# Peptides against a protein of PDB entry 3V4O, part 173

Target 1, 234 residues: chain A of PDB entry 3V4O
Amino acid sequence: DQPLAKDKVALLIGNMNYREHPKLKAPLVDVYELTNLLRQLDFKVVSLLDLTEYEMRNAVDEFLLLLDKGVYGLLYYAGHGYENFGNSFMVPVDAPNPYRSENCLCVQNILKLMQEKETGLNVFLLDMCRKRNDYDDTIPILDALKVTANIVFGYATCQGAEAFEIQHSGLANGIFMKFLKDRLLEDKKITVLLDEVAEDMGKCHLTKGKQALEIRSSLSEKRALTDPIQGTEY

## One batch from the design tools (peptide; made by RFdiffusion4, then SolubleMPNN)

Design b2_p25_3_s3 (from b2_p25_3, 7 letters changed)
Fold by OpenDDE base, seed 5:
Structure b2_p25_3_s3 (fold): chain B 234 residues (1-234), chain A 25 residues (1-25)
Amino acid sequence: as target 1 above (234 residues)
Amino acid sequence: MVELDTSNLTEEEKEELEKLLEESK
């Protein structure tokens, strides 16, 4: 009765040393901490830092090659980003200023490709701002998504808002990861887990009214990051 | 992400920040 994953694979991208945009610090620590946690959950984790557009696209391609029917796929991104018309764009470190959609990776396009792999679960954890990019007036035309009912988006912030990191007195952490890491190992449906993280983060006065976790999901089954991999012995 | 501005924090926010800093040690 326990849901089983054929495999569990994660791609973690942390962009911080931008060439034409403000540098960040939290992605380094956040990617590291998340890597350790996901490995404890028996994820096969590929963690990459400071990727150019070309490198990001290649990383995503390689990630997709690891996906197959029943595989749990998790994509985590920490860095600059924006959201236009409901589409999330991850910004590579070599993106120009200003950047446009053609310079960035569209998460929804990745989701479409993941669906084609008939994955068991698709989780996106996006630690980036979701503000409108006024320098990009293009409306992306995306392929229609399938109804797979296995999609979970954990946005570090709500639509139109910013995601914050703390850079003070040697502390460099993203607000999202600070709260996520405390619950990530819990054996709970992923949407329930994220909901608890949202409540924890909601108690933070530093980001109250500025940042709020948003969960967007179409998950019709109880799936958890703790779900065992089929054929493995514990 | 963007850096959280800590220059104009309320007393409550300062206390929370201090707590976070202590927890990070």
Scores: peptide ipSAE 0.515, ipTM 0.908, DockQ to the pose 0.764
Fold by OpenDDE base, seed 3:
Structure b2_p25_3_s3 (fold): chain B 234 residues (1-234), chain A 25 residues (1-25)
Amino acid sequence: as target 1 above (234 residues)
Amino acid sequence: MVELDTSNLTEEEKEELEKLLEESK
């Protein structure tokens, strides 16, 4: 009755030192903290910082090669981003100003490829802004998604809004990670866990009315990040 | 993400910020 994962694999990307855009600081600490937590959950974690477009595409390709039937896949991104027509775009550090879709990685395209691997769970944690990019008028044509009922999106902010980082006295963290890290190890369905994080974030006066966590999911089974890997004792 | 402007906070917000920073240590 206990849900099992064939394996658990995570790709964490933090982009800070942009060439043509404002530099960030929080992704460094956020990636580090999330790496430690996911390893405690027995995830195989690849953590990368300041990736060019070429490097990001290669990292995603390598990540996809590690996915297979029943594997739990988690993608975390912290950096600049935007959302056009319901599609999320991650911005590489060498993106031009202004950037367009051809310079960025589309998350929904990655999801499509993950579905082809027949994964047990697909989790996206996106710590980026979700404002529309007015300099990009491209209407993306994406392949249709399958009905796999194993998808969870945790957006650091709501549609059309910004995601924030706090920089103070040498410490820098994203608001999203500050609340996520307190609950990530809990043995709960991932959507329930994120809902609790959303409530915690909602009590923060610093970002009230500016940032709110959004959960988008199609998850028909009780899947948790704490689910044991097949072949291990539980 | 973008940097949160902390230059014009209320006293309550400052206390909240301090608490968050302490928990991060």
Scores: peptide ipSAE 0.519, ipTM 0.911, DockQ to the pose 0.677
Fold by OpenDDE base, seed 2:
Structure b2_p25_3_s3 (fold): chain B 234 residues (1-234), chain A 25 residues (1-25)
Amino acid sequence: as target 1 above (234 residues)
Amino acid sequence: MVELDTSNLTEEEKEELEKLLEESK
């Protein structure tokens, strides 16, 4: 009954050195730490920093090429972002100010493409703000999603809220990653794991009332990041 | 992401920050 992954592939993107937006610090460390953890979980990890729109789109395309039936796909993003009409947009480092959807990558579009690959699991870990971008009045027209029941969104914050990083001497993690990294290796259903992270984060006094982890999932199987890869011996 | 403003923290928040900083060492 143990779910198996055909393979496990992760794309990690950390954008910090924005050209026209406030620079960040946490994505560097967060991507690094998550890379190490996911590799321990036998993920094939591609980690990239400070991607332009062009580079981000290429990275996603390459990531999608690695996906296939039964493959676990994980996309992590740390950087600036926004959410309009339920659609999450990752902001490239060369995005203009203000940025619009046409300058950004829509996560839900990526999800649609992942579904076409018939992946075994689609995990999105989005460490970005989810405030509405008032400068973008475009209503996204997205392709319909399939009912695959293998989707997990881990939002670093709630809709309409901000995700924070602490830029203090000796600490460079985002709040989300600070708590995520402590549990990521646990052999638990990914939604259960994230729920525990949410509770841990909820105890943080610094971000109480400002940031809270949101889990959006349709996962009908007990899929975990620790699931073995098919054909491998453990 | 945005930087958390740590300039005007309550005592409780300061304690939490200190804890996080210590754990990061």
Scores: peptide ipSAE 0.506, ipTM 0.905, DockQ to the pose 0.763
Fold by OpenDDE base, seed 1:
Structure b2_p25_3_s3 (fold): chain B 234 residues (1-234), chain A 25 residues (1-25)
Amino acid sequence: as target 1 above (234 residues)
Amino acid sequence: MVELDTSNLTEEEKEELEKLLEESK
């Protein structure tokens, strides 16, 4: 009764060299580390850095083409972002200052498209800030999501808060990835895994009261990133 | 993401930072 994935596909995006916004450093390392881990889990991984709006949209389109019924899809993003009215927006490197929703990619829109592919699991790992963008007064009216009971959001931080990176002594890494990488290979339900990461992060004195992992899930089955791919021996 | 301000850390926070940096090597 082992859950099976038809395939496992991941898109990792790390934006750091912004044109009109503060530059970051951690996304480079974080994407690299996560790539190696997911490949160990037999994910087909596409990792991209410093994407313009055009490139990000194309990458998402290509990612969606790899998704199909029963496929596990994982989207990881590290960079600048914001959240307005419960919608998460990823900021491309060529976004203007200030940026608006029309300049960014809405994660919930991507989720909708993933649902249309009848994926087996949809995991979003968003290592970005979740503060409101006061320069964007647009209230997005999104199409209703289907009830698929296979969605997991791992937010690096809680609503209205910031996600931090450490830049010290030539080393750079996001706080979220520091703790996620230690548990990602564990054979556990993804929500349980993330919950443990949340507890680990909660013990970090550097970000105590500033950053907290948030899990949002409608996952009704025991699905893990370690689940074997259908047609393979295990 | 934003850079964590490490200019005014407590001793406890400094120790935590050093630990994280060492683990990253």
Scores: peptide ipSAE 0.518, ipTM 0.911, DockQ to the pose 0.752; fails the geometry check

Design b2_p25_3_s4 (from b2_p25_3, 7 letters changed)
Fold by OpenDDE base, seed 2:
Structure b2_p25_3_s4 (fold): chain B 234 residues (1-234), chain A 25 residues (1-25)
Amino acid sequence: as target 1 above (234 residues)
Amino acid sequence: MVELDTSNLSEEEKEELEKLRKEAL
């Protein structure tokens, strides 16, 4: 009764060189590390850095074209972001200051589109801050989601909190990726895997009380990133 | 994401920071 994926596709976006916002460093290394890991898991991975709004939207569109019934879709984002009214917004590098929802990509909208593809699994790994954007009071109007029971959100931090990177020697690593990478290859239900990551991160004194992994999921099947692709021999 | 403020850390936090840095790529 091993779940099978029709295919496995991942889009990784790391935004660092913001034009009107503080520059980041961790997404460079984090995207690279995650790319290598997901490829080991037989994901078809598209990794992109420093995307403008236009480029991000195009990347998402192309990503969605690769999704189909039973396909595992994974979206990873590292960069600036915010959360308003339960909606997560990824901030493109060319976003104005202050940015608003119309300048950003709403993750929940992407999820809705993924659901339309009848994917087998939808995983979002969001390494971004989740503080409210006080400069945007717009209440997003989103299309209703279906009950697909195949959704997993791994938030690098809690609602209203920040996600941190640690810099060293001109480079940086995200706290989230630091712990995620150690377990990502484990053959476990993705929610179980993330729960373990959460516990590992919880032991970090540097970010105690500042950052904590949040898992939001509706996953009724034991889906794992290690699930084999249908039609392949393992 | 934001850069973690590494100023005014306790000794324990400094030790952990160094550990994390050593383990990083």
Scores: peptide ipSAE 0.500, ipTM 0.907, DockQ to the pose 0.697
Fold by OpenDDE base, seed 1:
Structure b2_p25_3_s4 (fold): chain B 234 residues (1-234), chain A 25 residues (1-25)
Amino acid sequence: as target 1 above (234 residues)
Amino acid sequence: MVELDTSNLSEEEKEELEKLRKEAL
């Protein structure tokens, strides 16, 4: 009674070289690390760096084209972001200062579109800050999500908090990825896996009281990133 | 993401930072 994925597809976006915002360094390494791990898990991975709004929207569109009934979809984002009224917004590198929702990509909108594809699993790994954007007074009215019971959010930080990167000697890595990468290949239910990552991160003194992993899930089945693809031998 | 401010770390935090930096290499 092993759960099966029709296919496994991941889109990884790392934005660093912002035009009107502080530059980041960690997304480069983090996207690379996660790419290698997900490929070991037989994901079809598309990894992109420093995307403009136009490019991000196109990347998401292309990603959605790869999704279908029963497909496991994973979206990873590392960069600037914010959260207003429970909605997460990914900030493109060409976003103005200040940016608004119209300049950004709403994760919940992407989720809705993924649901329309009847995916088997929807995983979002968001390595971004979740502070409110005071310059955006827009209250998004989104279409209601379907009840699919296959959604998992792994937030690098909790609501209203920041996600941090550690820099040294020209290199950088996000705190979230430092702990995630150590467990990502484990054959465990994705929510259990993330919970263990949360505990590991919780022991980090550097970010104690500043950053905490948050898991939001409606996953009602035992689904893992290690689940085999239908039609393959295992 | 934002860069972690490392200007006023405790000794324990400094040690942890060094450990993390070494692991990243």
Scores: peptide ipSAE 0.505, ipTM 0.909, DockQ to the pose 0.745
Fold by OpenDDE base, seed 4:
Structure b2_p25_3_s4 (fold): chain B 234 residues (1-234), chain A 25 residues (1-25)
Amino acid sequence: as target 1 above (234 residues)
Amino acid sequence: MVELDTSNLSEEEKEELEKLRKEAL
């Protein structure tokens, strides 16, 4: 009864050197650490830093090309972002100030495209703020998602809140990644794993009342990042 | 993400921050 993945593919994006927005530091280290962990889990990982809008769109396109029926797809993003009407937007480094949806990548649109690939699992790990962008008047009309029951969102923070990074010795780590990395290799259903991360993060006094992990999922099978790839020995 | 403001932390929070920084090194 062990779930199997046809393949496992991850796209990791860390944006930190923004042109018109505050610069970040954590995405550098966070992407690096997550890359190493996911590779240990036999993910094919594409890790990119400081992407323009054009580059981000291309990266997503390339990522989608690697997806197919039964493939596990994981998208990680660390950087600036916002959430309007339940839609998450990743902000490219060349985004104007203020930015609008037309300047950003909508995660839910990516999810729709992933569903079209008939993936076995869709995981989104979004290490970004989820505050409303009042400068974006766009009300997105998205196509209805399919009922695939294979979707997991791990938000670094709750709706309307911020996600934080802690700087130290010229480097920084995101609070989300700080706790995620300690459990990522565990052989557990991904939603259970994230729930444990949420509890760990909840014990952090620094971000208590400021940042809380949110899990949004529709996952009807016991799928884990540790699931073996079909055709391999396990 | 945004940088955590560490200018107005309680003593407990300062201790936790220091711990986190040490663990990262």
Scores: peptide ipSAE 0.506, ipTM 0.906, DockQ to the pose 0.722
Fold by OpenDDE base, seed 5:
Structure b2_p25_3_s4 (fold): chain B 234 residues (1-234), chain A 25 residues (1-25)
Amino acid sequence: as target 1 above (234 residues)
Amino acid sequence: MVELDTSNLSEEEKEELEKLRKEAL
């Protein structure tokens, strides 16, 4: 009766050293922390830092090759980003200034491709700003999504808002990851887990009124990151 | 992501910031 994953694979991308945009610091630590946690959850984790557009697209392609029927797929991104018309765009380190959709990776397009793989669960953890990019007036035409009821978006911030990092002594931590890491190993439905993270983050006065976790999900089954992999012995 | 502006924090926010920094160490 326990939900089973055929496999569990994660792609973690942290972009910090942007060429034409402000440099970040938190993705380094955040990717590292999340990598360790997901590995404890028996995810096969590919962690990459400072990817160009070409490298990001290749990484996503390789990630998709690991997906198949019943596989749990998790995509984490920390870096610059924006949201136009409900579409999330991850910004590569070599993106021009200003960047446009053609320079970035659309998360919803990735989701469409994941659906084609008939995955068991699709989780997106997006630690990026979600402000409108005024320099991009294009309206992306996306392929229609299937009704798979296995999609979870964990946005580090709400629509139109920023996601923050706190710098200290040359290091930095993302606000989102700071709270996420405390609960990530809990055996709970992923949406319930994220809801608890949202409440924890909501108690932070530093980001009150500035950053709020948003959960967008169509998950009709109880799926958790702790779900065992089919055929594995523990 | 953007760096949190810490230049105009209230005393409560400063205290919380310090707490977060200590916990991160």
Scores: peptide ipSAE 0.507, ipTM 0.906, DockQ to the pose 0.729

Design b2_p25_4_s1 (from b2_p25_4, 13 letters changed)
Fold by OpenDDE base, seed 3:
Structure b2_p25_4_s1 (fold): chain B 234 residues (1-234), chain A 25 residues (1-25)
Amino acid sequence: as target 1 above (234 residues)
Amino acid sequence: SAPERLQSFTPLSKEELAALEKAAA
């Protein structure tokens, strides 16, 4: 039996022009390419660039309002970030230097809120650094997650590693998007799709030993980004 | 071309778009 989505909603955030941190270039192109691909998959896609903390929090809140029971939710983030104690933090463009958790958005907290919406699938694609932030010693105590078995994390890098950009024709592309875009439209379970992307990265001389995709998932059903929306006929 | 600061590439209701634009403002 083919799984169905009540709807498909994606929020794409690309932060580049940081005030107190190094500027990035890849998010611009990566967000654009991913948006076009997700559109072909019938996702409702909103792309936002260079968001302040206030804007990011509001964007996430509005994104959550679009989620409901059975909805596929996808959050893509490209920008600066860090990981402390298993929690991923997205860094707004107006974050201070050094930044702390109070200045950033916790991905796992967003996941908690998505679970409250009883979503059908929660996909996080995080193209950010996952280094430990030594300036933040706060141990976040988050509410326990529900057992929904519908969660997929695609980290552009392994824990403790950095994401890289490849400059081409004056613009930079993210390594993760370079490989993801070639497979994103395939009708496969999302974890299988990401696993193949990981293998592609491993076979490439440019990325071997430099950047590796990490997949964390609890997905008990064969959910794919290509799953049809309930009530629609193709 | 690259996306603008705020851009919706798929159909959204006017209310949904307005809400997201407000969030990004």
Scores: peptide ipSAE 0.030, ipTM 0.463, DockQ to the pose 0.022
Fold by OpenDDE base, seed 5:
Structure b2_p25_4_s1 (fold): chain B 234 residues (1-234), chain A 25 residues (1-25)
Amino acid sequence: as target 1 above (234 residues)
Amino acid sequence: SAPERLQSFTPLSKEELAALEKAAA
């Protein structure tokens, strides 16, 4: 009756202390808050901060090892990034200035690998800039994705826009996490949940005309982050 | 407390944790 997850695994990456790029502050708090929330949802959560390219690649590899058939996989990234030709690139803290695709991790590549694991749900929450990187003319050749109908992208910003931090105190929060945290525990289809987050962002004076959530999904089942894990009490 | 550079806040097997720690070294 209710969809079940074989397991639930999340990798949270927050990059702040860039060597060659402006430092950020929000990822620290955002990763912390999201970690606590996902733990309440019985996710296996790995939270990492300030990863080099090497460390990020290794973290993703190890994350993939935790995935299997029917597993819910969630990747959250907060940091610098860019989007070229519909491909999202996460920027490691040791990336050069300017950075190129070979210095960064392509989210769509990770998705491809997650599909190979036959995951039950693939959720990407990307709190990063989505502006084109004019210094990168490389067109990545990616393998075609499988038709799994279990993919959800939550882009903290619309295409071509920047992500912002709220600096009201010494601790900064990302705009996306400010609204996501209020709804993440709701027992709703993940796309519905994110749509409500988008509406909340749209109603807020702080974000109007500045940042808008974009949801891109192909999800044919009512999958929620609250879905119970097989073999557990629910 | 906020996550440190490498931290898991949910139960992982010793093997899984060790692997992650090695990977993020």
Scores: peptide ipSAE 0.029, ipTM 0.436, DockQ to the pose 0.021
Fold by OpenDDE base, seed 2:
Structure b2_p25_4_s1 (fold): chain B 234 residues (1-234), chain A 25 residues (1-25)
Amino acid sequence: as target 1 above (234 residues)
Amino acid sequence: SAPERLQSFTPLSKEELAALEKAAA
Protein backbone atom coordinates (compact mmCIF):
# COMPACT_ATOMS: atom_id res chain seq x y z
CA ASP B 1 0.00 0.00 0.00
CA GLN B 2 1.14 3.49 -0.80
CA PRO B 3 2.14 5.44 2.28
CA LEU B 4 0.31 8.69 2.75
CA ALA B 5 1.43 11.92 4.28
CA LYS B 6 -0.97 14.01 6.27
CA ASP B 7 0.91 16.98 4.90
CA LYS B 8 4.39 17.79 3.68
CA VAL B 9 6.36 20.69 5.09
CA ALA B 10 9.92 21.76 4.45
CA LEU B 11 12.18 24.36 5.98
CA LEU B 12 15.13 25.34 3.85
CA ILE B 13 17.91 27.45 5.29
CA GLY B 14 20.82 28.77 3.30
CA ASN B 15 23.48 30.75 5.09
CA MET B 16 26.06 32.51 2.96
CA ASN B 17 26.91 35.95 4.19
CA TYR B 18 28.61 35.17 7.44
CA ARG B 19 29.89 38.03 9.49
CA GLU B 20 32.84 36.31 11.06
CA HIS B 21 33.35 33.36 8.73
CA PRO B 22 34.10 32.83 5.05
CA LYS B 23 31.24 33.70 2.79
CA LEU B 24 29.61 31.01 0.71
CA LYS B 25 27.88 31.15 -2.65
CA ALA B 26 26.17 27.83 -3.24
CA PRO B 27 23.36 28.13 -0.69
CA LEU B 28 21.61 30.78 -2.76
CA VAL B 29 21.17 28.61 -5.81
CA ASP B 30 20.78 25.41 -3.86
CA VAL B 31 17.94 26.72 -1.73
CA TYR B 32 16.26 28.11 -4.80
CA GLU B 33 16.51 24.90 -6.76
CA LEU B 34 15.47 22.72 -3.87
CA THR B 35 12.52 24.99 -3.18
CA ASN B 36 11.24 24.55 -6.69
CA LEU B 37 11.72 20.81 -6.59
CA LEU B 38 10.01 20.35 -3.26
CA ARG B 39 7.09 22.46 -4.43
CA GLN B 40 6.72 20.08 -7.32
CA LEU B 41 6.48 17.38 -4.70
CA ASP B 42 3.65 19.31 -3.05
CA PHE B 43 5.67 20.36 -0.07
CA LYS B 44 4.80 23.52 1.72
CA VAL B 45 8.18 25.16 1.63
CA VAL B 46 9.58 27.87 3.82
CA SER B 47 12.88 29.05 2.41
CA LEU B 48 15.14 31.50 4.16
CA LEU B 49 18.59 32.91 3.56
CA ASP B 50 21.24 34.36 5.83
CA LEU B 51 19.61 33.80 9.16
CA THR B 52 20.94 35.01 12.45
CA GLU B 53 20.79 32.73 15.43
CA TYR B 54 17.60 34.37 16.58
CA GLU B 55 16.03 34.11 13.17
CA MET B 56 17.07 30.49 12.76
CA ARG B 57 15.56 29.53 16.07
CA ASN B 58 12.37 31.33 15.18
CA ALA B 59 12.28 29.66 11.80
CA VAL B 60 12.64 26.26 13.40
CA ASP B 61 9.91 27.07 15.89
CA GLU B 62 7.57 28.12 13.13
CA PHE B 63 8.48 25.03 11.17
CA LEU B 64 7.64 22.84 14.13
CA LEU B 65 4.26 24.53 14.43
CA LEU B 66 3.46 23.28 10.95
CA LEU B 67 4.23 19.71 11.91
CA ASP B 68 1.65 17.32 13.25
CA LYS B 69 0.84 13.65 13.36
CA GLY B 70 1.64 12.00 10.08
CA VAL B 71 3.18 15.10 8.52
CA TYR B 72 6.35 14.76 6.50
CA GLY B 73 8.94 17.18 7.77
CA LEU B 74 12.05 18.05 5.82
CA LEU B 75 14.82 20.29 7.05
CA TYR B 76 17.47 21.38 4.60
CA TYR B 77 20.48 23.37 5.63
CA ALA B 78 23.28 24.77 3.55
CA GLY B 79 26.00 26.71 5.28
CA HIS B 80 28.79 26.40 7.74
CA GLY B 81 28.49 23.69 10.29
CA TYR B 82 30.31 21.19 12.38
CA GLU B 83 29.77 17.88 14.06
CA ASN B 84 30.84 17.03 17.56
CA PHE B 85 30.14 13.71 19.20
CA GLY B 86 27.59 12.75 16.60
CA ASN B 87 25.65 15.98 16.91
CA SER B 88 25.29 18.26 13.92
CA PHE B 89 25.36 21.99 14.44
CA MET B 90 24.13 24.58 11.97
CA VAL B 91 25.97 27.88 12.17
CA PRO B 92 24.00 31.14 11.96
CA VAL B 93 25.44 34.02 9.99
CA ASP B 94 26.03 36.08 13.10
CA ALA B 95 27.87 33.34 14.93
CA PRO B 96 31.08 34.45 16.55
CA ASN B 97 34.49 33.21 15.60
CA PRO B 98 35.07 30.77 17.03
CA TYR B 99 31.53 29.57 17.51
CA ARG B 100 30.30 27.09 20.06
CA SER B 101 27.25 24.93 20.43
CA GLU B 102 25.35 27.62 22.28
CA ASN B 103 25.73 29.83 19.22
CA CYS B 104 24.42 27.17 16.88
CA LEU B 105 21.38 25.02 16.30
CA CYS B 106 21.64 21.34 17.06
CA VAL B 107 19.94 19.21 14.45
CA GLN B 108 19.38 16.30 16.79
CA ASN B 109 17.57 18.59 19.16
CA ILE B 110 15.29 19.63 16.33
CA LEU B 111 14.72 15.98 15.54
CA LYS B 112 13.66 15.38 19.12
CA LEU B 113 11.09 18.10 18.81
CA MET B 114 9.89 16.75 15.49
CA GLN B 115 9.39 13.35 17.06
CA GLU B 116 7.19 14.93 19.67
CA LYS B 117 4.96 16.08 16.85
CA GLU B 118 4.46 12.46 15.83
CA THR B 119 5.51 13.19 12.28
CA GLY B 120 5.22 10.56 9.60
CA LEU B 121 8.69 11.20 8.26
CA ASN B 122 11.67 13.26 9.36
CA VAL B 123 14.20 14.08 6.68
CA PHE B 124 17.33 16.09 7.26
CA LEU B 125 19.48 17.19 4.36
CA LEU B 126 22.59 18.80 5.70
CA ASP B 127 24.91 20.46 3.24
CA MET B 128 27.63 21.58 5.56
CA CYS B 129 31.08 20.68 6.67
CA ARG B 130 31.24 18.04 9.32
CA LYS B 131 34.62 18.70 10.78
CA ARG B 132 35.02 18.72 14.49
CA ASN B 133 34.95 22.10 16.12
CA ASP B 134 38.02 22.12 18.30
CA TYR B 135 36.83 25.26 20.01
CA ASP B 136 33.78 23.52 21.39
CA ASP B 137 34.66 20.85 23.88
CA THR B 138 31.19 20.63 25.36
CA ILE B 139 29.31 17.40 25.09
CA PRO B 140 25.67 18.10 24.41
CA ILE B 141 23.38 16.28 26.76
CA LEU B 142 20.34 15.50 24.71
CA ASP B 143 17.32 13.53 25.69
CA ALA B 144 17.14 10.11 24.18
CA LEU B 145 15.35 9.97 20.89
CA LYS B 146 12.17 7.98 20.60
CA VAL B 147 12.14 4.90 18.46
CA THR B 148 9.97 6.18 15.65
CA ALA B 149 11.73 4.46 12.74
CA ASN B 150 10.94 7.39 10.46
CA ILE B 151 14.23 9.28 10.36
CA VAL B 152 16.52 9.94 7.43
CA PHE B 153 19.71 11.95 7.43
CA GLY B 154 21.44 12.91 4.24
CA TYR B 155 24.82 14.37 5.02
CA ALA B 156 26.41 16.09 2.07
CA THR B 157 29.76 14.91 3.30
CA CYS B 158 31.14 12.26 5.59
CA GLN B 159 32.08 12.87 9.15
CA GLY B 160 35.20 14.91 9.51
CA ALA B 161 35.12 16.07 5.92
CA GLU B 162 34.25 19.26 4.13
CA ALA B 163 31.41 20.10 1.81
CA PHE B 164 32.29 21.86 -1.40
CA GLU B 165 30.66 24.05 -3.97
CA ILE B 166 31.29 24.29 -7.68
CA GLN B 167 31.23 27.66 -9.33
CA HIS B 168 30.08 28.04 -12.91
CA SER B 169 29.40 31.27 -14.74
CA GLY B 170 29.07 33.28 -11.58
CA LEU B 171 26.80 30.75 -9.93
CA ALA B 172 27.78 28.13 -7.44
CA ASN B 173 26.13 24.86 -6.57
CA GLY B 174 26.92 22.63 -3.72
CA ILE B 175 28.14 19.28 -4.86
CA PHE B 176 25.39 17.59 -2.92
CA MET B 177 22.64 19.61 -4.54
CA LYS B 178 24.17 19.12 -7.96
CA PHE B 179 23.44 15.43 -7.74
CA LEU B 180 20.40 15.52 -5.50
CA LYS B 181 18.42 17.68 -7.88
CA ASP B 182 18.67 15.08 -10.61
CA ARG B 183 16.93 12.44 -8.55
CA LEU B 184 14.81 14.25 -6.00
CA LEU B 185 11.59 13.89 -7.98
CA GLU B 186 11.93 10.13 -8.37
CA ASP B 187 9.24 8.01 -6.79
CA LYS B 188 11.52 5.95 -4.61
CA LYS B 189 11.99 5.29 -0.96
CA ILE B 190 13.93 8.25 0.30
CA THR B 191 16.85 6.14 1.48
CA VAL B 192 17.06 4.44 -1.89
CA LEU B 193 16.96 7.78 -3.62
CA LEU B 194 19.76 9.13 -1.48
CA ASP B 195 21.77 5.99 -2.03
CA GLU B 196 21.58 6.58 -5.75
CA VAL B 197 22.67 10.15 -5.23
CA ALA B 198 25.60 8.84 -3.26
CA GLU B 199 26.57 6.60 -6.13
CA ASP B 200 26.32 9.46 -8.58
CA MET B 201 28.57 11.56 -6.40
CA GLY B 202 30.99 8.71 -6.14
CA LYS B 203 31.32 8.50 -9.88
CA CYS B 204 32.22 12.14 -10.20
CA HIS B 205 35.93 12.74 -10.57
CA LEU B 206 35.63 16.07 -8.80
CA THR B 207 34.37 14.54 -5.60
CA LYS B 208 36.45 11.39 -5.42
CA GLY B 209 38.45 11.50 -2.27
CA LYS B 210 36.98 14.84 -1.34
CA GLN B 211 33.30 14.52 -0.57
CA ALA B 212 31.05 11.55 -0.08
CA LEU B 213 27.40 11.44 0.85
CA GLU B 214 26.55 9.74 4.11
CA ILE B 215 23.11 8.33 4.73
CA ARG B 216 21.95 7.62 8.23
CA SER B 217 18.46 6.30 8.63
CA SER B 218 16.00 4.41 10.71
CA LEU B 219 13.15 4.14 8.26
CA SER B 220 11.02 1.04 8.56
CA GLU B 221 8.45 2.03 5.96
CA LYS B 222 8.76 2.63 2.25
CA ARG B 223 8.23 6.35 2.45
CA ALA B 224 9.10 8.67 -0.38
CA LEU B 225 9.04 12.40 -0.87
CA THR B 226 6.59 11.70 -3.67
CA ASP B 227 4.06 10.15 -1.31
CA PRO B 228 0.67 11.72 -1.82
CA ILE B 229 -0.99 13.86 0.77
CA GLN B 230 -3.94 12.22 2.45
CA GLY B 231 -7.28 13.45 1.23
CA THR B 232 -5.86 15.14 -1.82
CA GLU B 233 -5.39 14.14 -5.41
CA TYR B 234 -2.55 15.60 -7.33
CA SER A 1 12.52 37.79 6.89
CA ALA A 2 10.55 35.63 9.27
CA PRO A 3 8.55 32.65 8.13
CA GLU A 4 4.80 32.78 8.30
CA ARG A 5 2.53 29.95 9.25
CA LEU A 6 0.83 28.01 6.51
CA GLN A 7 2.63 29.93 3.80
CA SER A 8 5.21 29.00 1.26
CA PHE A 9 7.67 31.48 -0.11
CA THR A 10 11.04 31.85 -1.77
CA PRO A 11 13.70 33.99 -0.15
CA LEU A 12 15.02 35.37 -3.41
CA SER A 13 14.59 38.95 -4.42
CA LYS A 14 13.36 39.85 -7.85
CA GLU A 15 16.87 40.78 -8.81
CA GLU A 16 18.29 37.54 -7.54
CA LEU A 17 15.63 35.53 -9.29
CA ALA A 18 16.27 37.36 -12.50
CA ALA A 19 19.95 36.70 -12.19
CA LEU A 20 19.36 33.02 -11.63
CA GLU A 21 17.01 32.78 -14.54
CA LYS A 22 19.47 34.52 -16.78
CA ALA A 23 22.25 32.25 -15.71
CA ALA A 24 20.13 29.17 -16.16
CA ALA A 25 19.14 30.18 -19.69
Scores: peptide ipSAE 0.010, ipTM 0.414, DockQ to the pose 0.024
Fold by OpenDDE base, seed 4:
Structure b2_p25_4_s1 (fold): chain B 234 residues (1-234), chain A 25 residues (1-25)
Amino acid sequence: as target 1 above (234 residues)
Amino acid sequence: SAPERLQSFTPLSKEELAALEKAAA
């Protein structure tokens, strides 16, 4: 009855040193902390910081090559971003001002490619702003997604909102990571885990009325990040 | 232990990224 992963692979991207946009602080620490946690969960983790468009596209391509039938794939992104027509766009550090979809990576396109790999679980953790980009007049035409019922989106912010970070001792954590890190190792269905994180964020006076976690999922199986890898004994 | 992190100032090649992926495995 215990769900098994063929393998577990995570790509973590943190963009902070933007050339033409405000610099961020939290991605550095957030990627670091998440890397440590995911490794404890036996994920194969690739963590990259301050990626250009070219580097981001290559990173995603390489990440996809590690995915196969039954593999758990997790993509974490912390940085600038926007959302147009329900599509999430990750902004590379070399993106122009203003940036457009052609300068950015569409998360839903990545999801489509992950589905083609017949992954066991697709998790997206997006710590980015989700405001509309009025300078982008393009409408992405996406191919129809398959019904795989193995998709989880954790948006650090609700639609149309922005993400925040907390400064402490010269370092900053994103609000999302502040609460996520406390629960990530729990042996719970990933949607349940994220729901608890959402509640924690909601109870915090610092974030109340400012930032709320949004979960969008189609997950028909009790898949957890703690699920063991097939063929391994612990 | 500190996790393996990469911060690039120049574009990474596919080969460099592939090597990183293998190292993470």
Scores: peptide ipSAE 0.031, ipTM 0.511, DockQ to the pose 0.023

